# Designs tried in a protein design run: peptides against a protein of PDB entry 4Z5W. Part 7

Target 1, 305 residues: chain A of PDB entry 4Z5W
Amino acid sequence: IPDVFLELNKLWYFSAQSNLFNGEMPRSLSNSRSISLLSLRNNTLSGQIYLNCSAMTNLTSLDLASNSFSGSIPSNLPNCLRLKTINFAKIKFIAQIPESFKNFQSLTSLSFSNSSIQNISSALEILQHCQNLKTLVLTLNFQKEELPSVPSLQFKNLKVLIIASCQLRGTVPQWLSNSPSLQLLDLSWNQLSGTIPPWLGSLNSLFYLDLSNNTFIGEIPHSLTSLQSLVSKENAVEEPSPDFPFFKKKNTNAGGLQYNQPSSFPPMIDLSYNSLNGSIWPEFGDLRQLHVLNLKNNNLSGNIP

## One batch from the design tools (peptide; made by RFdiffusion4, then SolubleMPNN)

Design b1_p8_5_s3 (from b1_p8_5, 3 letters changed)
Fold by OpenDDE base, seed 5:
Structure b1_p8_5_s3 (fold): chain B 305 residues (1-305), chain A 8 residues (1-8)
Amino acid sequence: as target 1 above (305 residues)
Amino acid sequence: SSSYITTE
């Protein structure tokens, strides 16, 4: 990418995604006063990520996903006082979340999907201080770690939590009961155990639940038949979605389905590939907004209602 | 098999 961004003093949106750009980000780009939205996703950019937050006063969205960047997560990003959305998916950091992210009050959406992030306990302890955090994607990190269940963790404004394919141990964490605005939960492809907690059915905004490919035991909580978002059409005010797409990937490298917004996911309960027992509750028939009920590959018995 | 969500 040429070092010409000083001349582009009116440039508000720069999208150069899905090209063949290599080398480092030009210094003039890292110092741009005008850029609000920066997307360089799906290139071959390299070097360390550096942004001059004192210069980049208009930066609101940063998508650097699927690049060959190296080094640490930029600890100065919280100094970008308007930065809301960060997509660092598929950047191999091999790092922990910086302690400075405790001060990241502008942050609303964060993805580190497949970024070799380590120490989930530290990550959640840090990110709980981001009071405006609504979307958190941590898929394909924290390999074989334990999902912390510390009840003091609080994500009050969390709407989308995705921590899939981490081989995480532990149980469904009690601290999620402190997130009453949760709409989408994906904890699939882990090693989570115990029972599915009944309090999940109290999350009135939860329309998408994926607990598939875990080691859950016991009965399906009857409270899941009363998930309010699946009983009635709540006029969910479409809140501003993250400035990055989501992909529903199968474990096969085939192109995942793209979803531009969390609201574009079909209302779903996926409990497949567990060790759940008991019956299918007839009251699943009350979930008039449910599009997908996936209970396959369990130990369920009785009649199908 | 089920699928999981990413941003990549």
Scores: peptide ipSAE 0.648, ipTM 0.945, DockQ to the pose 0.897
Fold by OpenDDE base, seed 4:
Structure b1_p8_5_s3 (fold): chain B 305 residues (1-305), chain A 8 residues (1-8)
Amino acid sequence: as target 1 above (305 residues)
Amino acid sequence: SSSYITTE
């Protein structure tokens, strides 16, 4: 990428995703006063990620995903006072989330999907201080760690939580009950155990639940038949979606379906590939907005309602 | 097999 961004003093949106750009980010780009949205996703960019937050005062969205960047997570990003959306997916950091992210009050959407992030306990302890955090994606990190269940964790404004394919141990954490605005939960492809907690059915905005490919036992909590978002069409408050796409990937195929916003996911309960027992509740018939009910590969018995 | 969500 040429070092010409100083001359481009009116440039508000720069999208150069899915090209063959290599080398480092040009210094003029890292100092751009005009850029609000920056996407360099899916290139071969390298070097250390550095942004001059004192210069980049208009930066609101940053997508650097799927590049060959190295080194540390930029600890100065909280100084980018308007930065809301960050996609750092598929950047091999091999790091913990910086402590400075406790001060990241502008942050609304964060992805570190497949970024070799370590220490989920520290990550969640830090990120709970991000009062405006609505979307958190941590898929393909924290391999074989324990999902913290500390009740003091509070994500008050969290709407989307995706921590899939981490081989995480533990249980469905009760601190998620402190997130009453939760709309999408994906904890699939972990080693989570215990029972599915009944309080999940109290999350009135929860329209997408993926707990598939875990080690859950016991009955399906009857409270899931009363998920308000799946019973009635609540007015989906079109909250601003993150400026990065989501991909629904099968473990075997590199090609996933792209979803541009969380609301584009079909309303779903996926509890497949667990050790759940008991019956399918007839009251699943009350979930008139449910598109996908996946209960396969469990120990369920009785009649199909 | 089920699928999981990523941003990559």
Scores: peptide ipSAE 0.645, ipTM 0.944, DockQ to the pose 0.885
Fold by OpenDDE base, seed 3:
Structure b1_p8_5_s3 (fold): chain B 305 residues (1-305), chain A 8 residues (1-8)
Amino acid sequence: as target 1 above (305 residues)
Amino acid sequence: SSSYITTE
């Protein structure tokens, strides 16, 4: 990408996604005072990610996903006082979340999907201080770590939590009960164990639950039949979505479906590929907004209601 | 086959 952005003093939106750009991000771009939205997703950009946050006073959204950047996660990003959305998916950092992210009060949406992030305990301990954090995507990181269950962890404003395909051990963490605004939870493709906790059914905004491909045991908690967002339409508040799309990837090379907003996901309960036993509750029939109930590949018995 | 969500 040419180093010409100093002359583009009115440039508010720059999207150069899905091209063949290589080399480093231009210094003039890293110093742009005008840019609000920057997307360089799906290129071959390399080098260290550097943004001059003191210059980039209008930066609100950053998508650098699917590039060949190296080095550390930029610890100065919290100094970008308007920066809300960050997509760093598929950047091989091999790093922990910087401690400076405790101060990232502008942050609303963060993805590190498939970014070789390490130390989930430190990551969650840091990110809980981001009071405006609504969307957190950590899929394909933390390989074989333990999902922390520390009751002091608190994500008060969290709406979307995706920590899929990490081979995480542990249980469904009790601290997640402190997120009453949670709408979408994906913990699929881990090694999570124990029982599914009944308090999940108290998450009145939860319309999408994926616990599939884990090692859960015991009965399906009856409280899941009382998920208010799946009983009635009234609670589907379309809140501002992240500026980055989501992709539902199947383990088979069949093209992933793109979802531009979390609200575009069909209302779902997926508990498939576990070791759950007992009956299917007839009261799943009360979930009139439910589009997908997936209970396959469990040890369930009795009649199908 | 089950699927998981990414942003990539």
Scores: peptide ipSAE 0.649, ipTM 0.946, DockQ to the pose 0.879
Fold by OpenDDE base, seed 2:
Structure b1_p8_5_s3 (fold): chain B 305 residues (1-305), chain A 8 residues (1-8)
Amino acid sequence: as target 1 above (305 residues)
Amino acid sequence: SSSYITTE
């Protein structure tokens, strides 16, 4: 990418996605006062990620996903006072989340999907201080770590939590009961154990629940038949979605289905590939908005309602 | 096989 962005003093949006750009990010781009939305996703850019946050006062969205960047996560990003959305998926940092992210008050949406992030306990302890954080994607990190269940963790404004395919140990964390605005939860492809907690059915905004491919035991909580978002079509206020797309990947190398917004996911309960027992509750028939109920590969018995 | 969500 040429180093010409000093002359482009009116450039608001720069998208150079899915090209063959290599080398470092131009210094003039890292110092742009005009750019609000920057996407360089799916290139071969390399070197250290550096942004001059004192210069980039208009930066609101950053997508650098699927590049060959190296080094540390930029600790100065919280100084970008308008930066709301960050996609750092597939950069492979081999790092922890910087402590400076405790001060990241502008942050609303963060993805580190498949970025070799380490120490989930530290990550969650840091990110709980991000009071405006609504979307958190941590899929394909924290390999075989323990999902912290510390009740003091608080994500008050969290709407989308995705921590899939981490081989995480532990239980469904009780601190999620403090997230009453949670709409989408994906904890699939872990090693989570214990029972599915009944308080999940109290999350009135929860329309998408994926607990598949874990080691959950016991009965399906009857409270899941009372999920308000799945009983009645509340007019979900169109909330501002993250500026980055989501992908539903199968464990096969086939391209994932793209979803531009969390609201584009079909209402779903997936409890498949666990060790759940007991009956299928007939009251699942009350979930008039439910599109997908997946209970396959469990130890369920009795009649199909 | 079940699927999981990513941003990549």
Scores: peptide ipSAE 0.645, ipTM 0.945, DockQ to the pose 0.880

Design b1_p8_5_s4 (from b1_p8_5, 4 letters changed)
Fold by OpenDDE base, seed 2:
Structure b1_p8_5_s4 (fold): chain B 305 residues (1-305), chain A 8 residues (1-8)
Amino acid sequence: as target 1 above (305 residues)
Amino acid sequence: SSSYLTTE
């Protein structure tokens, strides 16, 4: 990418996604006062990620996903006072989340999907201080770590939590009961154990629940048959979606289905590939908005309602 | 197989 962005003093949006750009980010780009939205996703960019947050006062969205960047996560990003959305998926940092992210008050949406992030306990302890954080994606990190269940963790404004395919140990964390605005939860492809907690059915905004491919035992909580978002079509206020797309990946190398907004996901309960027992509750028939109920590969018995 | 969600 040429180093010409000093002359482009009116450039608001720069998208150079899915090209063959290599080398470092141009220094003039890292110092742009005009750019609000920057996407360099799916290139071969390399070197250290550096942004001059004192210069980039208009930066609101940053997508650097699927590049060959190296080194540390930029600890100065919280100084970008308008930066709301960050996609750092597939950069492979081999790092912890910087302590400076405790001060990241502008942050609304963060993805580190498949970025070799380490120490989930530290990550969650840091990110709970991000009061405006609504979307958190941590899929394919924290390999075989324990999902912290510390009740003091608080994500008050969290709407989308995705921590899939981490081989995480532990239980469904009770601190999620403090997230009453949670709409989407994906904890699939872990080693989570214990029972599915009944308080999940109290999350009135929860329309997408994936607990598949874990080691959950016991009965399906009857409270899941009373999930308000799945009983009635409340007018879900069109909430500002993150500026980055989501992908539904199957364990096969087939390209994932792209979803541009969390609201575009079909309402779903997936409890498949666990060790759940007991009956299928007939009251699942009350979930008039439910599109997908997946209970396959469990120890369920009795009649199909 | 079930699926999981990513941003990549």
Scores: peptide ipSAE 0.628, ipTM 0.946, DockQ to the pose 0.879
Fold by OpenDDE base, seed 4:
Structure b1_p8_5_s4 (fold): chain B 305 residues (1-305), chain A 8 residues (1-8)
Amino acid sequence: as target 1 above (305 residues)
Amino acid sequence: SSSYLTTE
């Protein structure tokens, strides 16, 4: 990428995603006063990620995903006072989330999907201080760690939580009950155990639940038949709209189905590939907004309602 | 197998 962004003093949106750009980010780009949205996703860019937050005062969205960047997570990003959306997916950091992210009050959407992030306990303890955080994606990190169940964790404004394919141990964490605006939960492809907690059915905005490919036992909690978002079309709840797409993948090497926003996901309950027992509740028939009910590969018995 | 969500 040429070092010409100083001359481009009116440039508000720069999208150069899905090209063959290599080398480092040009210094003029890292100092751009005009850029609000920056996407360099899916290139071969390298070097250390550095942004001059004192210069980049208009930066609101940053997508650097799927590049060959190295080194540390930029600890100064909280100084980018307008920065809301960050996609750092598929950047091999091999790091913990910086402690400075406790101060990241502008942050609304964060992805570190497949970024070799370590220490989920520290990550969640830090990120709970991001009071405006609505979307958190941590898929393909924290391999074989334990999902913390500390009840003091509070994500008050969290709407989308995706921590899939981490081989995480533990249970569905009680601290998620402190997120009453949760709309989408994906904890699939982990080693989570115990029972599915009944309080999940109290999350009135929860329209997408993926707990598939875990080690859950016991009955399906009857409270899931009362998920308000799946019973009735409530008024348009403000949806999280991160400036990065989601991908529904069956494996790490396959192309995923792209979804541009969380609202594009079909309303779903996926509890497949667990050790759940008991019956399918007839009251699943009350979930008139439900598009996908996936209960396959469990130990369920009785009649199909 | 089921699918999971990513941003990559």
Scores: peptide ipSAE 0.641, ipTM 0.944, DockQ to the pose 0.874
Fold by OpenDDE base, seed 3:
Structure b1_p8_5_s4 (fold): chain B 305 residues (1-305), chain A 8 residues (1-8)
Amino acid sequence: as target 1 above (305 residues)
Amino acid sequence: SSSYLTTE
């Protein structure tokens, strides 16, 4: 990408996604005072990610996903006082979340999907201080780590939590009960164990639950039949989505579905590929907004209601 | 097959 952005003093939106751009991000771009939205997703950009946050006073959204950047996560990003959305998916950092992210009060949406992030305990301990954090995507990181269950962890404003395909051990963490605004939870493709906790059914905004491909045991908690967002339409508050799309990846090479907003996901409970036993509760019939109930590949018995 | 969510 040419180093010409100093002259583009009115440039508010720059999207150069899905091209063949290589080399480093231009210094003039890293110093742009005008840019609000920057997307360089799906290129071959390399080098260290550097943003001059003191210059980039209008930066609100950053998508650098699917590039060949190296080095550390930029610890100065919290100094970008308007920066809300960050997509760093598929950047191989091999790093922990910087301690400076405790101060990242502008942050609303963060993705590190498939970014070789390490130390989930430190990551969650840091990110809980981001009081405006609504969307957190940590899929394909933390390989074989333990999902921390520390009750002091608190994500008060969290709406979307995706920590899929990490081979994480542990249980469904009790601290997640402190997120009453949670709408979407994906913990699929881990090694999570124990029982599914009944308090999940108290998350009145939860319309999408994926616990599939884990090692959960015991009965399906009856409280899931009373998820208010799946009983009635009234609680589907379309809140501002992150500026990055989501992709539903199947283990088969069949093209992933793109979802531009979390509200575009069909209301779903997926508990498939576990070791759950007992009956299917007839009261799943009360979930009139439920589009997908997936209970396959469990040890369930009795009649199908 | 089950699926999982990403942003990549």
Scores: peptide ipSAE 0.625, ipTM 0.944, DockQ to the pose 0.886
Fold by OpenDDE base, seed 5:
Structure b1_p8_5_s4 (fold): chain B 305 residues (1-305), chain A 8 residues (1-8)
Amino acid sequence: as target 1 above (305 residues)
Amino acid sequence: SSSYLTTE
């Protein structure tokens, strides 16, 4: 990418995604006063990520996903006082979340999907201080760690939590009951155990639940038949979605389905590939907004209602 | 198999 961004003093949006750009980010780009939205996703950019937050006063969205960047997560990003959305998916950091992210009050959406992030306990302890955090994606990190269940963890404004394919141990964490605005939960492809907690059915905004490919036991909580978002059409005010797409990936290298907004996901309960027992509750018939009920590959018995 | 969500 050429070092010409000083001349582009009116440039508000720069999208150069899905090209063949290599080398480092040009210094003039890292010092741009005008850029609000920066997307360089799916290139071959390298070097350390550096942004001059004192210069980049208009930066609101940063997508650097699927690049060959190296080094640490930029600890100065919280100094970018308008930065809301960060997508660092598929950047191999091999790092912990910086302690400075406790001060990241502008942050609303964060993805580190497949970024070799380590220490989930530290990550959640830090990120709980981000009071405006609504979307958190941590898929393909924290390999074989334990999902912390510390009840003091608080994500009050969390709407989308995705921590899939981490081989995480532990149980469904009680601290999620402190997130009453949760709309989407994906904890699939882990080693989570115990029972599915009944308090999940109290999350009135939860329309997408994926607990598939875990080691859950016991009965399906009857409270899931009373998930309010799946009983009635709440006028869910479409809150501003993250400035990055989601992908529904299967374990096969086939291109995942792209979803531009969390609201575009079909209302779903996926409990497949567990060790759940008991019957299918007839009261699943009350979930008039449910599009997908996936209970396959369990130990369920009785009649199908 | 089921699927999981990513941003990549």
Scores: peptide ipSAE 0.625, ipTM 0.945, DockQ to the pose 0.897

Design b1_p8_6_s1 (from b1_p8_6 with A3S I5L)
Fold by OpenDDE base, seed 2:
Structure b1_p8_6_s1 (fold): chain B 305 residues (1-305), chain A 8 residues (1-8)
Amino acid sequence: as target 1 above (305 residues)
Amino acid sequence: SSSFLTTE
């Protein structure tokens, strides 16, 4: 990419996705006062990620996913006072989330999917201070760590939480009961155990629940048959979606189905590949908005309603 | 197998 962004003083949006760009990000780009949306996703860019937040005063969205960047997560990003969305998926950091992210008040959507992030306890302890955080994607990190259940953790404005394919141990964390606005929860492909907690059925905005490929035991909570978002067609307030797409993958190496918005996901309960027992509740028939109910590969018995 | 969600 040429170092010509000083001359481009009116450039608001720069997208150079899915090209063959190599080398470092141009210094003039890292100092651009005009750019609001920057996407360099799916290139071969390298070096340290550096952004001059004092210069980049209009930066609102940053997508650097699927590049060959190295070094640390940029600790100065909270100084980008308008930066809302960050996609750092598939950048091999081998790092913890910086402590400076406690001050990241502009942050609304964050992805570190498959970015070799370590220490989930520290990550959640830091990110709970991001008062405007609505979307958090941490899939393919924290390998074999324990999902913290500390009741003091609080994500008041969280809408989308995805922590899939981490081989995480522990239980469904009680602190999620403090996220009444949660719409989408994916904790699939972990080693989570215990029972599915009944308070999940009190999350009135929850339309997508994936707990598949875990070690959950006991009965399906009857409270899941009363999930308000799945009973009634409430006008889901079209909340601003993150600027980055989601992908539904069957494995780590396959291309995923792309979804541009969380609202584009079919309403779903997936409890498949667990050790759940008891009956299928007939009251699942009350979930008139439910598109997918997946209960396969459990120890369920009795009649199919 | 079930699927999981990513941003990549």
Scores: peptide ipSAE 0.656, ipTM 0.950, DockQ to the pose 0.884
Fold by OpenDDE base, seed 5:
Structure b1_p8_6_s1 (fold): chain B 305 residues (1-305), chain A 8 residues (1-8)
Amino acid sequence: as target 1 above (305 residues)
Amino acid sequence: SSSFLTTE
């Protein structure tokens, strides 16, 4: 990418995604006063990520996903006072989340999907201080760590939580009950155990639940038949979605089905590939907004209602 | 198998 961004003093949006750009980010780009949205996703960019937050006063969205960047997560990003959305997916950091992210009050959406992030306990302890955080994607990190269940963790404004394919141990964490605005939960492809907690049915905004490919036991909580978002058509105020798409993948190497907004996901309960027992509750018939009920590959018995 | 969500 040429070092010409000083001349582009009116440039508000720069998207150069899905090209063949290599080398480092130009110094003039890292110092752009005009850029609000920066997307360089799916290139071969390299070097350390550096942004001059004192210069980049208009930066609101940063998508650097699927590049060959190296080094640490930029600890100065919280100094970008307008930065709301960050996609650092598929950047091999091999790092912990910086302690400076405790101060990241502008942050609304964060993805580190497949970024070799380590220490989930530290990550969640840091990110709980991001009071405006609504979307958190941590898929394909924290390999074989334990999902912390510390009840003091609080994500009050969290709407989308995705921590899939981490081989995480532990149980469904009680601290999620402190997230009453949660709309989408994906904890699939882990080693989570115990029972599915009944309090999940109290998350009135939860329309997408994926607990598939875990080691859950016991009965399906009857409270899931009363998930309010699946019983009644709530006028879900379409809040601003993250400036990055989601992908529904069957494996790490396949292309995923793209979803531009979380609201584009079909209302779903996926409990497949567990060790759940008991019956299918007839009251699943009350979930009139439910598009997908996936209970396959369990130990369920009785009649199908 | 089921699917999981990513941003890549």
Scores: peptide ipSAE 0.663, ipTM 0.950, DockQ to the pose 0.878
Fold by OpenDDE base, seed 3:
Structure b1_p8_6_s1 (fold): chain B 305 residues (1-305), chain A 8 residues (1-8)
Amino acid sequence: as target 1 above (305 residues)
Amino acid sequence: SSSFLTTE
């Protein structure tokens, strides 16, 4: 990409996604005072990510996903006082979340999907300080780590949590009960064990639950038949979604189905590919808003209600 | 097989 952005003093939105751009991010772009939305997703850009946050005073959205950037996660990003959304998916950092992200009060949506992020305990301990964080995507990181269950962890405003395909050990973490606004939870494709906790059914806004491909045992908690968002059509005011799309993938190599907003997901409970036993609760019939109930590949018995 | 969510 040519270093010509100094003259583009009215440039508010720059999208150069899905091209063949290589080399480093232009220094004039990293110093743009006008730019609000920057998307360079799906290119071959390289070098270290550097943004002059003191210059980039209008920056609200950053999508650098699917590039060949190297080095550390930019620790100065919290100084970008208007920066709300960050997509760093498929950037091979091989790093921990910077401690400076404790101060990232503008942050509303963060993705590090498939970014070789390490130390999930440190990541969650840091990111819990982001009081405005609503969307957190950490899929394909933390390989074989333990999902921390520390009760002091608190994500008060969390709406979307996706930590799929990490081979994570542990249980469904009790600290998620401190996220009463949670709408979407994907913990699929891990090595999570124990029972599914009954308190999940108290998450009244939870319309999408994916716990599939884990090692859960015991009965399906009856409280899941009382998920309020699936019983009644709440007029969930569509909160402003992340500026980055989601993809529903069957594997890492397949093209995913694109969803532009979390609200576009069909209401779902997926508990498939576990070791759950007992019966299917007849009261799943009360979940009138449920589009997908997937209980396949378990040890369930009795009658189908 | 089930699917999982990403942003990539």
Scores: peptide ipSAE 0.654, ipTM 0.948, DockQ to the pose 0.872
Fold by OpenDDE base, seed 4:
Structure b1_p8_6_s1 (fold): chain B 305 residues (1-305), chain A 8 residues (1-8)
Amino acid sequence: as target 1 above (305 residues)
Amino acid sequence: SSSFLTTE
């Protein structure tokens, strides 16, 4: 990428995604006063990620995903006072979340999907201080760690939580009950155990639940038949989505189905590939907005209602 | 197998 962004003093949106750009980010780009949205996703860019937050006063969205960047997570990003959306997916950091992210009050959407992030306990302890955080994607990190269940963790404004394919141990964490605005939960492809907690049915905005490919036992909580967002359409609060797409993947190497908005996901309960027992509740028939009920590969018995 | 969500 040429070092010409000083001359481009009116450039507000720069998208150069899905090209063959190599080398480092040009210094003029890292100092751009005009850029609000920057996407360099899916290139071969390298070097250290550095942004001059004192210069980049208009930066609101940053997508650097699927590049060959190296080194540390930029600890100065909280100084980018308007930065809301960050996609750092598929950047091999081999790092913990910086402590400075406790001060990241502008942050609304964060992805570190497949970024070799370590220490989920520290990550969640830090990120809970991001009072405006609505979307958090941590898929393909924290390999074989334990998902913290500390009840003091609070994500008050969290709407989308995706921590899939981490081989995480533990249970469905009680601290998620402190997120009453949660709309989408994906904890699939982990080693989570215990029972599915009944309080999940109290998450009135939860329309997408994926707990598939875990080690859950016991009955399906009857409270899941009372998920208000799946009974009625009344709570479809279209909040602004993150400025990055989601991908539904069957494996790490396949192309995923792209979803531009969390609201574009079909309303779903996926509890497949667990050790759940008991019956299918006939009251699943009350979930008039449910598009996908996946209960396959469990120990369920009785009649199909 | 089921699917999972990513941003990549």
Scores: peptide ipSAE 0.654, ipTM 0.948, DockQ to the pose 0.877

